# Peptides against a protein of PDB entry 3J47, part 16

Target 1, 121 residues: chain A of PDB entry 3J47
Amino acid sequence: IRLTNQLKSLKGLQSKLKDVVEYLDKVINKELPINHTILGKLQDVFNLLPNLGTPDDDEIDVENHDRINISNNLQKALTVKTNDELMVIYISNLVRSIIAFDDLIENKIQNKKIQEQRVKD

## One batch from the design tools (peptide; made by RFdiffusion4, then SolubleMPNN)

Design b1_p10_8_s2 (from b1_p10_8, 5 letters changed)
Fold by OpenDDE base, seed 5:
Structure b1_p10_8_s2 (fold): chain B 121 residues (1-121), chain A 10 residues (1-10)
Amino acid sequence: as target 1 above (121 residues)
Amino acid sequence: DIIIDLSKLL
């Protein structure tokens, strides 16, 4: 019973991973527009995956060295892209905060002018 | 290269 449920859950995860690959292939082929939210969630998955290129310290086969280097380069490229995305989000929030502060100042100046006019009438 | 479109923030 427990082992059968684990196998069923693993098959379910494999099906979901296949759906993600099929979506990415459609985006690469320009059949679908790039969705930045899906791309961000994919980066989160890769950042949570334990090193897709560390063999456990017991499997030093020379055939894995090229796969390890490709995986480490992919993880590094995803980390750089995640840093650029976080920087863009940070700058965007900073700019929105500055605009909202400017609008607040202008609203206070306008409200003061309206009050000064009402005291002169 | 992510281009920030500042026109969407204004």
Scores: peptide ipSAE 0.140, ipTM 0.830, DockQ to the pose 0.018
Fold by OpenDDE base, seed 4:
Structure b1_p10_8_s2 (fold): chain B 121 residues (1-121), chain A 10 residues (1-10)
Amino acid sequence: as target 1 above (121 residues)
Amino acid sequence: DIIIDLSKLL
């Protein structure tokens, strides 16, 4: 149940991101007027994103190609970190599922013993 | 009873 809800939430986020991209493409193509309220909210989202595309304040002289490589390295590092965090959550959910299954087996064994005692009395 | 402290894993 929890993992299915996380996957459903992630698919919902992916759909919303696609709708935002399609909106931006229509604005770029001049098919829709610029909505300053939407643009302000997108700026707030970008300001909350980790700085994926500027080298730390000490690298003012890097060519646009090196900035793209640093951006890709930071994006890769965040992807690895996110995968490690998701792996810990996955293992935790797996262990919880095994414990809950063991408790269910033990409860079934105990219930069977109680029924076998009641048939002997 | 294997009490796995999931609070140390998160």
Scores: peptide ipSAE 0.138, ipTM 0.823, DockQ to the pose 0.016
Fold by OpenDDE base, seed 3:
Structure b1_p10_8_s2 (fold): chain B 121 residues (1-121), chain A 10 residues (1-10)
Amino acid sequence: as target 1 above (121 residues)
Amino acid sequence: DIIIDLSKLL
């Protein structure tokens, strides 16, 4: 139940993110007027997003060295957290697969015994 | 019977 709700919530977030991209494309193409209130809220979202990109921007202004170290530490911490969450999901799925395989083996053994009894009667 | 409580793993 919890995983299905998380997947539904993630699909809902993906749909909303697509609607935001489609809105931005219409604004870039001048099909819609720029709403400064929407743009301000979107800037607040981008300012709250950790810089998940390596700065592939070849503008190394030497004044950003402390911000680069803080960004790299945050990116590393988020990467570690994501790795740990994926590892827990992987182990959970592996364990579930082992249990389902054991149940399948036992079911096949029981079905074989029933067939061997029906051939003797 | 291996009872693994998957509710503790997620």
Scores: peptide ipSAE 0.140, ipTM 0.822, DockQ to the pose 0.016
Fold by OpenDDE base, seed 1:
Structure b1_p10_8_s2 (fold): chain B 121 residues (1-121), chain A 10 residues (1-10)
Amino acid sequence: as target 1 above (121 residues)
Amino acid sequence: DIIIDLSKLL
């Protein structure tokens, strides 16, 4: 249930991002007038994003190829962090499933012993 | 009874 809701929310975000791209393409092509309120909100979204593609202020003069690699490094770090969080959730759910399976086995063993006692009396 | 404290894993 939780994973399905997260996937549904992510698909909803992906659809909204696609609608924003389609809007920007129509504005670039002069098919729609520039809406300053939409652009202001989009600017607020970009300002709330972690600086995806500013080198930390300590890396002097790297050609436009290395700005793409640094943008890729922060994006990779966010992807790795997200993967590690998902791995912890996966292991936690696996452990819960193993405990519930062990309890089920013990319950079946106990029920079998009770039945074997009732057949001897 | 194996009590695994899942609160330490999350």
Scores: peptide ipSAE 0.138, ipTM 0.822, DockQ to the pose 0.015

Design b1_p10_8_s3 (from b1_p10_8, 7 letters changed)
Fold by OpenDDE base, seed 3:
Structure b1_p10_8_s3 (fold): chain B 121 residues (1-121), chain A 10 residues (1-10)
Amino acid sequence: as target 1 above (121 residues)
Amino acid sequence: DVIIDFSKLL
């Protein structure tokens, strides 16, 4: 239940991100007029996004080097956090699969005993 | 630090 809701929410976010990209492509191609209110909201989203990227090392300014190291540390911390969450999900699914396999074996043994009793009566 | 990518195991 929780994982299916998270997957549904993530798919919904992915669809909305695709719609934003398609809108930006139409604006870049001059098919749509630039809406400054939409661009302002996108800038607010980019400013609220943790700096998710090494700026390609082609912008040599010494003031960016500390910002690049901070961004790399934040990206690494988010990657580690995401990986720890995925590890807990993986272990939880593995344990559920082992329990479900044990229950299947027990059910098979019980069904065999019931059949052997019905053949003796 | 070895980050094991658990996304490949799900």
Scores: peptide ipSAE 0.302, ipTM 0.871, DockQ to the pose 0.029
Fold by OpenDDE base, seed 2:
Structure b1_p10_8_s3 (fold): chain B 121 residues (1-121), chain A 10 residues (1-10)
Amino acid sequence: as target 1 above (121 residues)
Amino acid sequence: DVIIDFSKLL
């Protein structure tokens, strides 16, 4: 339920981002007039984005082709972190399912022993 | 690096 709602919300955000890109393309192509209120709101969104593309100020020096790999460091770190969090959730759900299955087997064995005792008395 | 997509297993 919670994950399905998060996925639905993310799909909704992706659709809205696509609509924004399509709007910007139409403005660039002069098919629509520039709306300064929309541009102002987009500037506010960009100012709230983490610096996904500035190398930390500690790696001043490699020209033009490695800057795309370094700008991906924060995005890659967020992707790896998200993957590790999903792994922990997955393993936790597996362990809970195994424990619940073991408890079900043990309960079935105990119930069988109790029935076999009641037939002997 | 093969990142296993755990999002498909949840």
Scores: peptide ipSAE 0.305, ipTM 0.870, DockQ to the pose 0.033
Fold by OpenDDE base, seed 5:
Structure b1_p10_8_s3 (fold): chain B 121 residues (1-121), chain A 10 residues (1-10)
Amino acid sequence: as target 1 above (121 residues)
Amino acid sequence: DVIIDFSKLL
């Protein structure tokens, strides 16, 4: 019962992975328009997958060397793109925090000036 | 290539 359910779930995952590959082939062949939401989800999948393209040092078949290099280049490109996106988010949050701090300083200066005027009247 | 992990700064 447990092993048959694991095999069924693995077959279901394999079918879904095949559907994703078929979709990507259609996009590469320009049969379908590029969907940025699907590419974003694919990027998330590659960031969650441990090193697609380092075979553990025990299975270097010479016929896979070109496929491994292509996979590593794709994973590296997706990791760099994710890093650039996280950098943009970080800088955007930093700038927002600096603006909010400047607004706080200006509000404190204005409140002090208003209090000093009320003490002179 | 040194990738700086910005995920820890968010």
Scores: peptide ipSAE 0.205, ipTM 0.831, DockQ to the pose 0.027
Fold by OpenDDE base, seed 4:
Structure b1_p10_8_s3 (fold): chain B 121 residues (1-121), chain A 10 residues (1-10)
Amino acid sequence: as target 1 above (121 residues)
Amino acid sequence: DVIIDFSKLL
């Protein structure tokens, strides 16, 4: 249930991103007028994204080749962080599945004991 | 570093 909802939400986000790209392509091709409200909201989204392409303000003296390496290091660090978060979620779901399986076994054992008692009485 | 892709196990 949770994974189906996460996949549905991610597919919904992907569709919305596609609609935004199609809108921007139509604006670039002069098929639609520029909407400053939409552009302002897109700028707000870009300002909330981590700086995947610029070193933090403490590295102003790095050649363009080293900026690409720092960008790749930040992307790698975000990938590792995301992997660690997914590991915790995986372990939590595994533990929940084991507990639910144990509860099912215990319920089956108790139901069997109740049936065996009813056959002896 | 072997990154285990936990996205396939969820």
Scores: peptide ipSAE 0.288, ipTM 0.867, DockQ to the pose 0.029; fails the geometry check

Design b1_p10_8_s4 (from b1_p10_8, 6 letters changed)
Fold by OpenDDE base, seed 5:
Structure b1_p10_8_s4 (fold): chain B 121 residues (1-121), chain A 10 residues (1-10)
Amino acid sequence: as target 1 above (121 residues)
Amino acid sequence: DIIIDFSLLL
């Protein structure tokens, strides 16, 4: 039951991400007007991205052999654990942001389809 | 509405 719900939620997130891509492609192609509210929410999503592009300058000091390795492995394990926990919080915030504007994206896509039908009739 | 149960991530 839990694994099925996680898989269903992940498939739902994947669908919403696809709708975001389809919206962005339509905006790039000038097929839809830019919605500053959607783009602002997308910018908030990117700003909430953990900075996956700084190699943390953990070049702090190769110079003292043989008493730091146990503390560094524990600190690295705590940093990895904290990073994994922050990654889960981040994904949760990303998902909440995507859900919050997905309905706006789908509404814009549908409104375009309705307008294109009305111009053909 | 996709209710992501965040209780499954904690």
Scores: peptide ipSAE 0.071, ipTM 0.772, DockQ to the pose 0.032
Fold by OpenDDE base, seed 1:
Structure b1_p10_8_s4 (fold): chain B 121 residues (1-121), chain A 10 residues (1-10)
Amino acid sequence: as target 1 above (121 residues)
Amino acid sequence: DIIIDFSLLL
């Protein structure tokens, strides 16, 4: 249930991002008028994102290539962090499944012993 | 009975 809800929310976010891109493409192609309210809300979203593409304001003179490398390093660090969080969730679910399986085996062994006793009496 | 609470890891 939790993983299905996370996948559904991520698919919903992906659809909304696609609708935003399609809107921006139509505005660039002059098929739609510029809506300053939508553009302002999109700017607010970008300002709430981690600075994926600015080296700290202390590196005046990083070539456009070094800015791309720093952006790639931060994106990689966020990807690694997300992978580590997913690994912890995976291990936690695996251990919960092992415990539940152990309890099921013990219940089956106990039920078998009770049946073997009833056949000997 | 091994109760491991993984709710503290998430």
Scores: peptide ipSAE 0.125, ipTM 0.813, DockQ to the pose 0.016
Fold by OpenDDE base, seed 4:
Structure b1_p10_8_s4 (fold): chain B 121 residues (1-121), chain A 10 residues (1-10)
Amino acid sequence: as target 1 above (121 residues)
Amino acid sequence: DIIIDFSLLL
């Protein structure tokens, strides 16, 4: 149940991001007028994102090539962290599924023993 | 019953 809900939420986020890109493309192509309220909300979202493209305030003197490498290293570190968090969630759901399966087997064994006793009495 | 509480790891 949890993993299916996470996948559904991620697919919902992906659809919303696609709708935002399609809106921005239509605005760039002058097919739609600029909505300042939508643009302000997008700026709020970008301001809440980690600075994937700027080194922390201690690295202001790095050439544009080294800034791209630092950006790629931060993106890689966030990808690894996200992978580790998802792995913990996956293992948690796997262990829960194994325990629930074991409980189901034990319940079936007990029910069979009770039926075999009732046939002997 | 082994209850593994993974909620402390998230």
Scores: peptide ipSAE 0.146, ipTM 0.821, DockQ to the pose 0.018
Fold by OpenDDE base, seed 3:
Structure b1_p10_8_s4 (fold): chain B 121 residues (1-121), chain A 10 residues (1-10)
Amino acid sequence: as target 1 above (121 residues)
Amino acid sequence: DIIIDFSLLL
């Protein structure tokens, strides 16, 4: 239930991001006038994103192409790290569920042995 | 159902 809601929320976010891209493409193609209020809100969203694309101000001589590659590499590294963290959490919850199930099986086996002894006595 | 799509890692 909670995970299905997270996946539904993420799919909803992906749809909204697609609608924003389609809007920007229509503005670039001059099919729609630039709305300064929408542009201001997009700037606020970009300012809230971690600065995935500034090499620290010590690389004054990297061509704009290398800055985009560094940005993509850092974004990829953060995505990989986030996926690995989620995988560890998933495995940890799976292992916890297996241990709890094993303890229930062992308790059931012990209770059965105790009942079989009480019927022989 | 956690489908971590490892296809984005290639």
Scores: peptide ipSAE 0.112, ipTM 0.773, DockQ to the pose 0.062

## One batch from the design tools (peptide; made by RFdiffusion4, then SolubleMPNN)

Design b1_p11_1_s1 (from b1_p11_1, 5 letters changed)
Fold by OpenDDE base, seed 1:
Structure b1_p11_1_s1 (fold): chain B 121 residues (1-121), chain A 11 residues (1-11)
Amino acid sequence: as target 1 above (121 residues)
Amino acid sequence: LVDEVLKLLNL
């Protein structure tokens, strides 16, 4: 019973991974529009995956060297893209903070002018 | 980049 349920869960995960690959192939072939929300969630999954190019120290098969290099290059490309997205968010928050600071200065200048008028009357 | 910053600013 437990082994059969684990095998069923693994087959279900394999089917979902196949559906993700088929979706990515359709997006690459321009058959489907790019959905940024799906790509963001896929990027989050890849950022949570352990480095697929560190062999945990059990079993050197020489056929995996090209797959390890591809996975390392993919993970590096995803990390660079994540850093660029974080930089956009940082710059956006910085610009918003500058605008809010300018509005605060203008409001203080206006309040000072109103106080100086009330002291002359 | 610039167009994504503008979209995030809602300007």
Scores: peptide ipSAE 0.134, ipTM 0.821, DockQ to the pose 0.019
Fold by OpenDDE base, seed 2:
Structure b1_p11_1_s1 (fold): chain B 121 residues (1-121), chain A 11 residues (1-11)
Amino acid sequence: as target 1 above (121 residues)
Amino acid sequence: LVDEVLKLLNL
């Protein structure tokens, strides 16, 4: 349940981010007027984002090399932490599936014993 | 076995 809700929330965030990109593309193409209130809110979102340096900004000035390394280290640390958390969730779900399989085997063994007793009476 | 693994995983 918790993981499914997190995945649903993440998919909902991804959809909203796509809608924002589509809006920005329409504004760039002059299909929609610039809404300064939406741009202000987007600026607030970008100001709240940790500087996760994109590895594809190979065009922004030699003076940012230390900030790019810190950003890449933060992105790597977040990726590793996320992978470790996902691994613990995966192992927990695997163990729960093994337990449910063991309980099913035990249930089948008990049902077989009950049937063998009913055939002897 | 099951109850011991449940206790170890806090499930």
Scores: peptide ipSAE 0.116, ipTM 0.812, DockQ to the pose 0.011
Fold by OpenDDE base, seed 5:
Structure b1_p11_1_s1 (fold): chain B 121 residues (1-121), chain A 11 residues (1-11)
Amino acid sequence: as target 1 above (121 residues)
Amino acid sequence: LVDEVLKLLNL
């Protein structure tokens, strides 16, 4: 019973991971626009993944030291790239908010001028 | 970075 439930849960996780890969392939192929919220959540998943290059602390074969360094370098490179992408998104949203605020102020000034002209006629 | 910001701004 317990083992059958673990296998069912693992199969369910495998199906969800396949759906995520299929979504990423569609985004890479430009079939879908990049959704930054989905990308950010995927990055949170990668940051929460235990380093897939650390076998549990009980078999340090000296041949695994190069694999651990490659895995740590890949995770660090992904984290740096992620931080740069999030910074670009943040700056872009900030600039968009400033432009939208400037347009709102200009529209308010124009509407006030139109109202002042209508009161003089 | 700068070219990606410009693309996201649609400028």
Scores: peptide ipSAE 0.139, ipTM 0.823, DockQ to the pose 0.020
Fold by OpenDDE base, seed 4:
Structure b1_p11_1_s1 (fold): chain B 121 residues (1-121), chain A 11 residues (1-11)
Amino acid sequence: as target 1 above (121 residues)
Amino acid sequence: LVDEVLKLLNL
């Protein structure tokens, strides 16, 4: 259930991003007038994105080859961070499942003891 | 053991 809802939410986000791209293409092609309010909100979204191409503004000057390596290094760092976050969530869910299984075993042992007492009375 | 893990999970 939770994973299916996350996948549905991600598909919804992907559809919304596609609608934004299609809108921008229509504006570039002069099929739609430029809406400054939409452009301002898109700029706010880009300002809230983690800077996908620089850890810290301290090197002016090296050519278009370094932007691809920096994008790859950040994509790698984001992938590692995401894997670590997913690992913590996975371990937490595994531990919750073990606890729930232990409680189930204890409840079954208690129920068996209660039945064995009722058969002796 | 269980109570210590519950504390770590903030449950």
Scores: peptide ipSAE 0.080, ipTM 0.780, DockQ to the pose 0.011

Design b1_p11_1_s2 (from b1_p11_1, 4 letters changed)
Fold by OpenDDE base, seed 1:
Structure b1_p11_1_s2 (fold): chain B 121 residues (1-121), chain A 11 residues (1-11)
Amino acid sequence: as target 1 above (121 residues)
Amino acid sequence: LVEEVRELLEK
């Protein structure tokens, strides 16, 4: 019973991974539009994966060297993309904070001018 | 802007 349930769960995970690959192939082939929400969730999954390319030191078959290089290149590309996205968000928030500060200063200057006019009348 | 900010900080 426990082993059959684990095998069923693993087959269910394998089917979902196949559906994700088929979706990515359709997006690469321009058959489907890019969905940023799905890609963001896929990035979250890859960021939660352990480094796919620290060999636990016990089976370096020569055929795994190309897969390890591809995985290391994919992980580096995802890390660079995540850093660039965080940098754009940081700059955007900094610019928004500067604009909001400028608007606050101008509003305080205008309010002070209006109060000074009301005290003179 | 900069001079108006300065005048606001001096008051």
Scores: peptide ipSAE 0.016, ipTM 0.499, DockQ to the pose 0.007
Fold by OpenDDE base, seed 4:
Structure b1_p11_1_s2 (fold): chain B 121 residues (1-121), chain A 11 residues (1-11)
Amino acid sequence: as target 1 above (121 residues)
Amino acid sequence: LVEEVRELLEK
């Protein structure tokens, strides 16, 4: 349930990002007028995003080398952090499943004992 | 157990 909701939310975000790209392509192609309010909000979103771009190896302006190294280090740090967070979530869900299974076994043992008592009376 | 854990992760 929680993971399915997270996956659904992520798919919904992916759809919205696709709609934003399609809107930008239509604005670039002059099919739609430039909306400065949408562009301003999109700029605010980009300013809140960590620099996750590896610059394609074909745009090495020598002045950006320090920014490229900072971006790559930040992307790697976020990937490691995300992997560690996913591992903690996985372990937590595994432990919850083991506890719920133990409770189910104990409930089945108790129910069996109650049935065996009712057959002896 | 492993399959029940998988089903719990999928929910």
Scores: peptide ipSAE 0.028, ipTM 0.633, DockQ to the pose 0.015; fails the geometry check
Fold by OpenDDE base, seed 3:
Structure b1_p11_1_s2 (fold): chain B 121 residues (1-121), chain A 11 residues (1-11)
Amino acid sequence: as target 1 above (121 residues)
Amino acid sequence: LVEEVRELLEK
């Protein structure tokens, strides 16, 4: 139940993110007027997103070296957390595959027994 | 055991 609800929530988030991209494409193509309230909310979202930019933008100011290290440590911590979450998903999928394989073996044994019974009748 | 793990994965 919890994993199915998480997957449903993630699919719902993916759909909403697609709708936001489609809206931005329409604004870029001048099909829709720029809504400053939506743009302000989107800026708030981007400001709340951890700076996931690769450290390879070689041109922002020597005075922020401590902020760059904090951002890189936060990115590493988020990458580790995401890897741990992916490991839990991987183990869950592995266990599901083992169960499905066991069910397949049992179904094959039952089908063989039914065929052997039909040959004796 | 397998059924209990299935129920845990279905939750």
Scores: peptide ipSAE 0.027, ipTM 0.635, DockQ to the pose 0.013; fails the geometry check
Fold by OpenDDE base, seed 2:
Structure b1_p11_1_s2 (fold): chain B 121 residues (1-121), chain A 11 residues (1-11)
Amino acid sequence: as target 1 above (121 residues)
Amino acid sequence: LVEEVRELLEK
């Protein structure tokens, strides 16, 4: 139940993120008027995102070195957590596939036994 | 065994 709910929530988040991208593309293309209330809420969401800055901006001041280490540790912790969650999902799907294959083999063996009995009668 | 693993995956 918990894993299925997490996957459903993640799919829901992915759909909502796609709807936001499609909205932004329509605003950029001038197909929709700029809604400043939606843009303000989107800015609030971006300000709440952990700094996912790639280490490829080699030009931010020696005073941020502790913030860069905290950001890199947070990114690493999020990446490890995401990899562990993906591994659990992968193993769960693999085991479900093995169970479904076992049930198929058992059904095939039972059907073969029933056919062999019907040919003897 | 298989049913116990199924129950764990359904939770």
Scores: peptide ipSAE 0.029, ipTM 0.649, DockQ to the pose 0.013; fails the geometry check

Design b1_p11_1_s3 (from b1_p11_1, 4 letters changed)
Fold by OpenDDE base, seed 4:
Formats: structure tokens, sequence, C-alpha cells
Structure b1_p11_1_s3 (fold): chain B 121 residues (1-121), chain A 11 residues (1-11)
């Protein structure tokens, strides 16, 4: 039951993320006006996400010298710094979630043993 | 037992 609820919650999050992508595609295609409040909240979400990809430095073949390299190096340096800072927070939250999950498993095992004892008495 | 833990998680 609880794992099924977590999987359902994760599927619900995936659906919401898809709706956000579809909204962004409509904004990029100029089908919807840019909402700066939504963009600000989305920026806050990205600033809270550990970077799920270093752009492998091996595929942006397109010409435009000097202004893009400083922006890309600063964006990469900010991306790496943000990734390192958020990695510690992410690991800490992951460890907390694993401990809380272990405590839940142990509580379920104990409750099952108590029920099996009550059926034998 | 790992299989008993798996069953408890599926419930």
Amino acid sequence: as target 1 above (121 residues)
Amino acid sequence: DVEEVRKLLEE
C-alpha cells in the first residue's frame, strides 16, 4: 500500500512536470504570453535541483567566438558550484529518507510478527 | 529475509 502511494505520487509529479514542459513549449512558440511570475518560480525550482547533467563539454559545435565562452564558463562554474552545494543537501535528504524508510520497514515487520502471534494464541 | 521485506513493501 505505501509504496503504491509513493509511486502514485511520483507519477503525479511526472504528469505535473510534463504540463510545465508543455507550458514552456507554448511560451517558446509564442502561443502564450511570458508570465514572469511563473518563470521566477521555475527559476527557484531549478536553483533547488541538483544538476541532472553536466553538459558533456564535447558537443556544441556552433561558431560564435568570445561572448558565449565567458557566459558558458560562468554558467558551468555556477552549475558546478550549485551542483556541489545541492549534492550535500540531496545526500542528506536521501539519507534521512532511507532512515525513515528503514524505520518504516522495521515497524511493519514488528506489526506483522505481533499479528502472527495473536493468530497463534 | 529480503523476499519478506519485498512483500511488506508491495502491501
Scores: peptide ipSAE 0.019, ipTM 0.502, DockQ to the pose 0.012; fails the geometry check
Fold by OpenDDE base, seed 2:
Structure b1_p11_1_s3 (fold): chain B 121 residues (1-121), chain A 11 residues (1-11)
Amino acid sequence: as target 1 above (121 residues)
Amino acid sequence: DVEEVRKLLEE
């Protein structure tokens, strides 16, 4: 249940991001009027995003080298954290599968013993 | 039951 709910929530987020892109494309194409309240909220979202941009290799002004290293370190830290979280989820699901399989084997052994007793009586 | 184990893993 928990993993299925996380995947459903992520698919829901992906759908909402697609709706935002489609809205922006319609605004760029002048099919919809500019809504400054929506654009303000979208700017707030972008300001809350960690700087995940690889600096386009074409704007390396020598003063940005420390900002590039900080951005790369933040991306690396987020990638490592995400990989470690995914690994813990994978191990937890694997352990749950092993326990459920062990319980199934034990139940089969017990059922076999009960059947062998009923055939002797 | 194998199907019961499958359901428990999907939770």
Scores: peptide ipSAE 0.020, ipTM 0.600, DockQ to the pose 0.013; fails the geometry check
Fold by OpenDDE base, seed 3:
Structure b1_p11_1_s3 (fold): chain B 121 residues (1-121), chain A 11 residues (1-11)
Amino acid sequence: as target 1 above (121 residues)
Amino acid sequence: DVEEVRKLLEE
């Protein structure tokens, strides 16, 4: 349930991000007029994000190479952290499933013993 | 219960 809910939430976020990209592409291609209210809300979202490397296309001239490397390192660090968290959840669910399966086997053995006793009486 | 094991696998 927790992993499925996290995956569903991430897929929902991915879909929303895709819709934002598709909107921006349509605006760039002049298929849609610039909506300043949507753009302002998008800027607010980017300002709340950890610096994941939007190139600040609003400053002409100074050294794009170090900011791209820092952003790639932060994206990589967040990806690694997310993979480690997902691995711990996966192992925890696997262990829980093994325990629940063992409990099911023991319950089946006990039920069989009770049936064998009822046939002897 | 087998259904409870299935739910646990889906968590």
Scores: peptide ipSAE 0.020, ipTM 0.587, DockQ to the pose 0.013; fails the geometry check
Fold by OpenDDE base, seed 5:
Structure b1_p11_1_s3 (fold): chain B 121 residues (1-121), chain A 11 residues (1-11)
Amino acid sequence: as target 1 above (121 residues)
Amino acid sequence: DVEEVRKLLEE
C-alpha cells in the first residue's frame, strides 16, 4: 500500500512536469503568449528545488564541495538573470498598456471634436 | 494635450 501510493504520486508529478515542458515548448515556439504569472510560479518552483547535484549534506567528500559551490552560484546567477528578464518584460507590458491608454484618450478627444464640428455645420 | 484631457474629464 505505501509503495503503491508513492509510485502513484511520482507518476502524477511526472505528468505535471511533462505538461510544464509542453507549455514552455509552446511559448519558445511563439505558439502561446508569454504568461508572466506562470513564469514567476515556475521560477518559485526552481528556487525551492534543492540543488539536484547535492546528495544530502551528510556525504560530502571534500572533492565535491567545489562542484556544489559552482552549481549553487550558477543557480543563483540564473535566478537573478530570470528575475531581471521578467522585470524587463513586466515594464515593457506596463509601457504598452500606458501607450494603449494614451491612444484611447486621444481617440476620445478626436471623436468629441468631430461631433462638435458636425453640430456647427 | 494634457489640458484637453483635463477638460474631457470635467465634463
Scores: peptide ipSAE 0.014, ipTM 0.564, DockQ to the pose 0.008

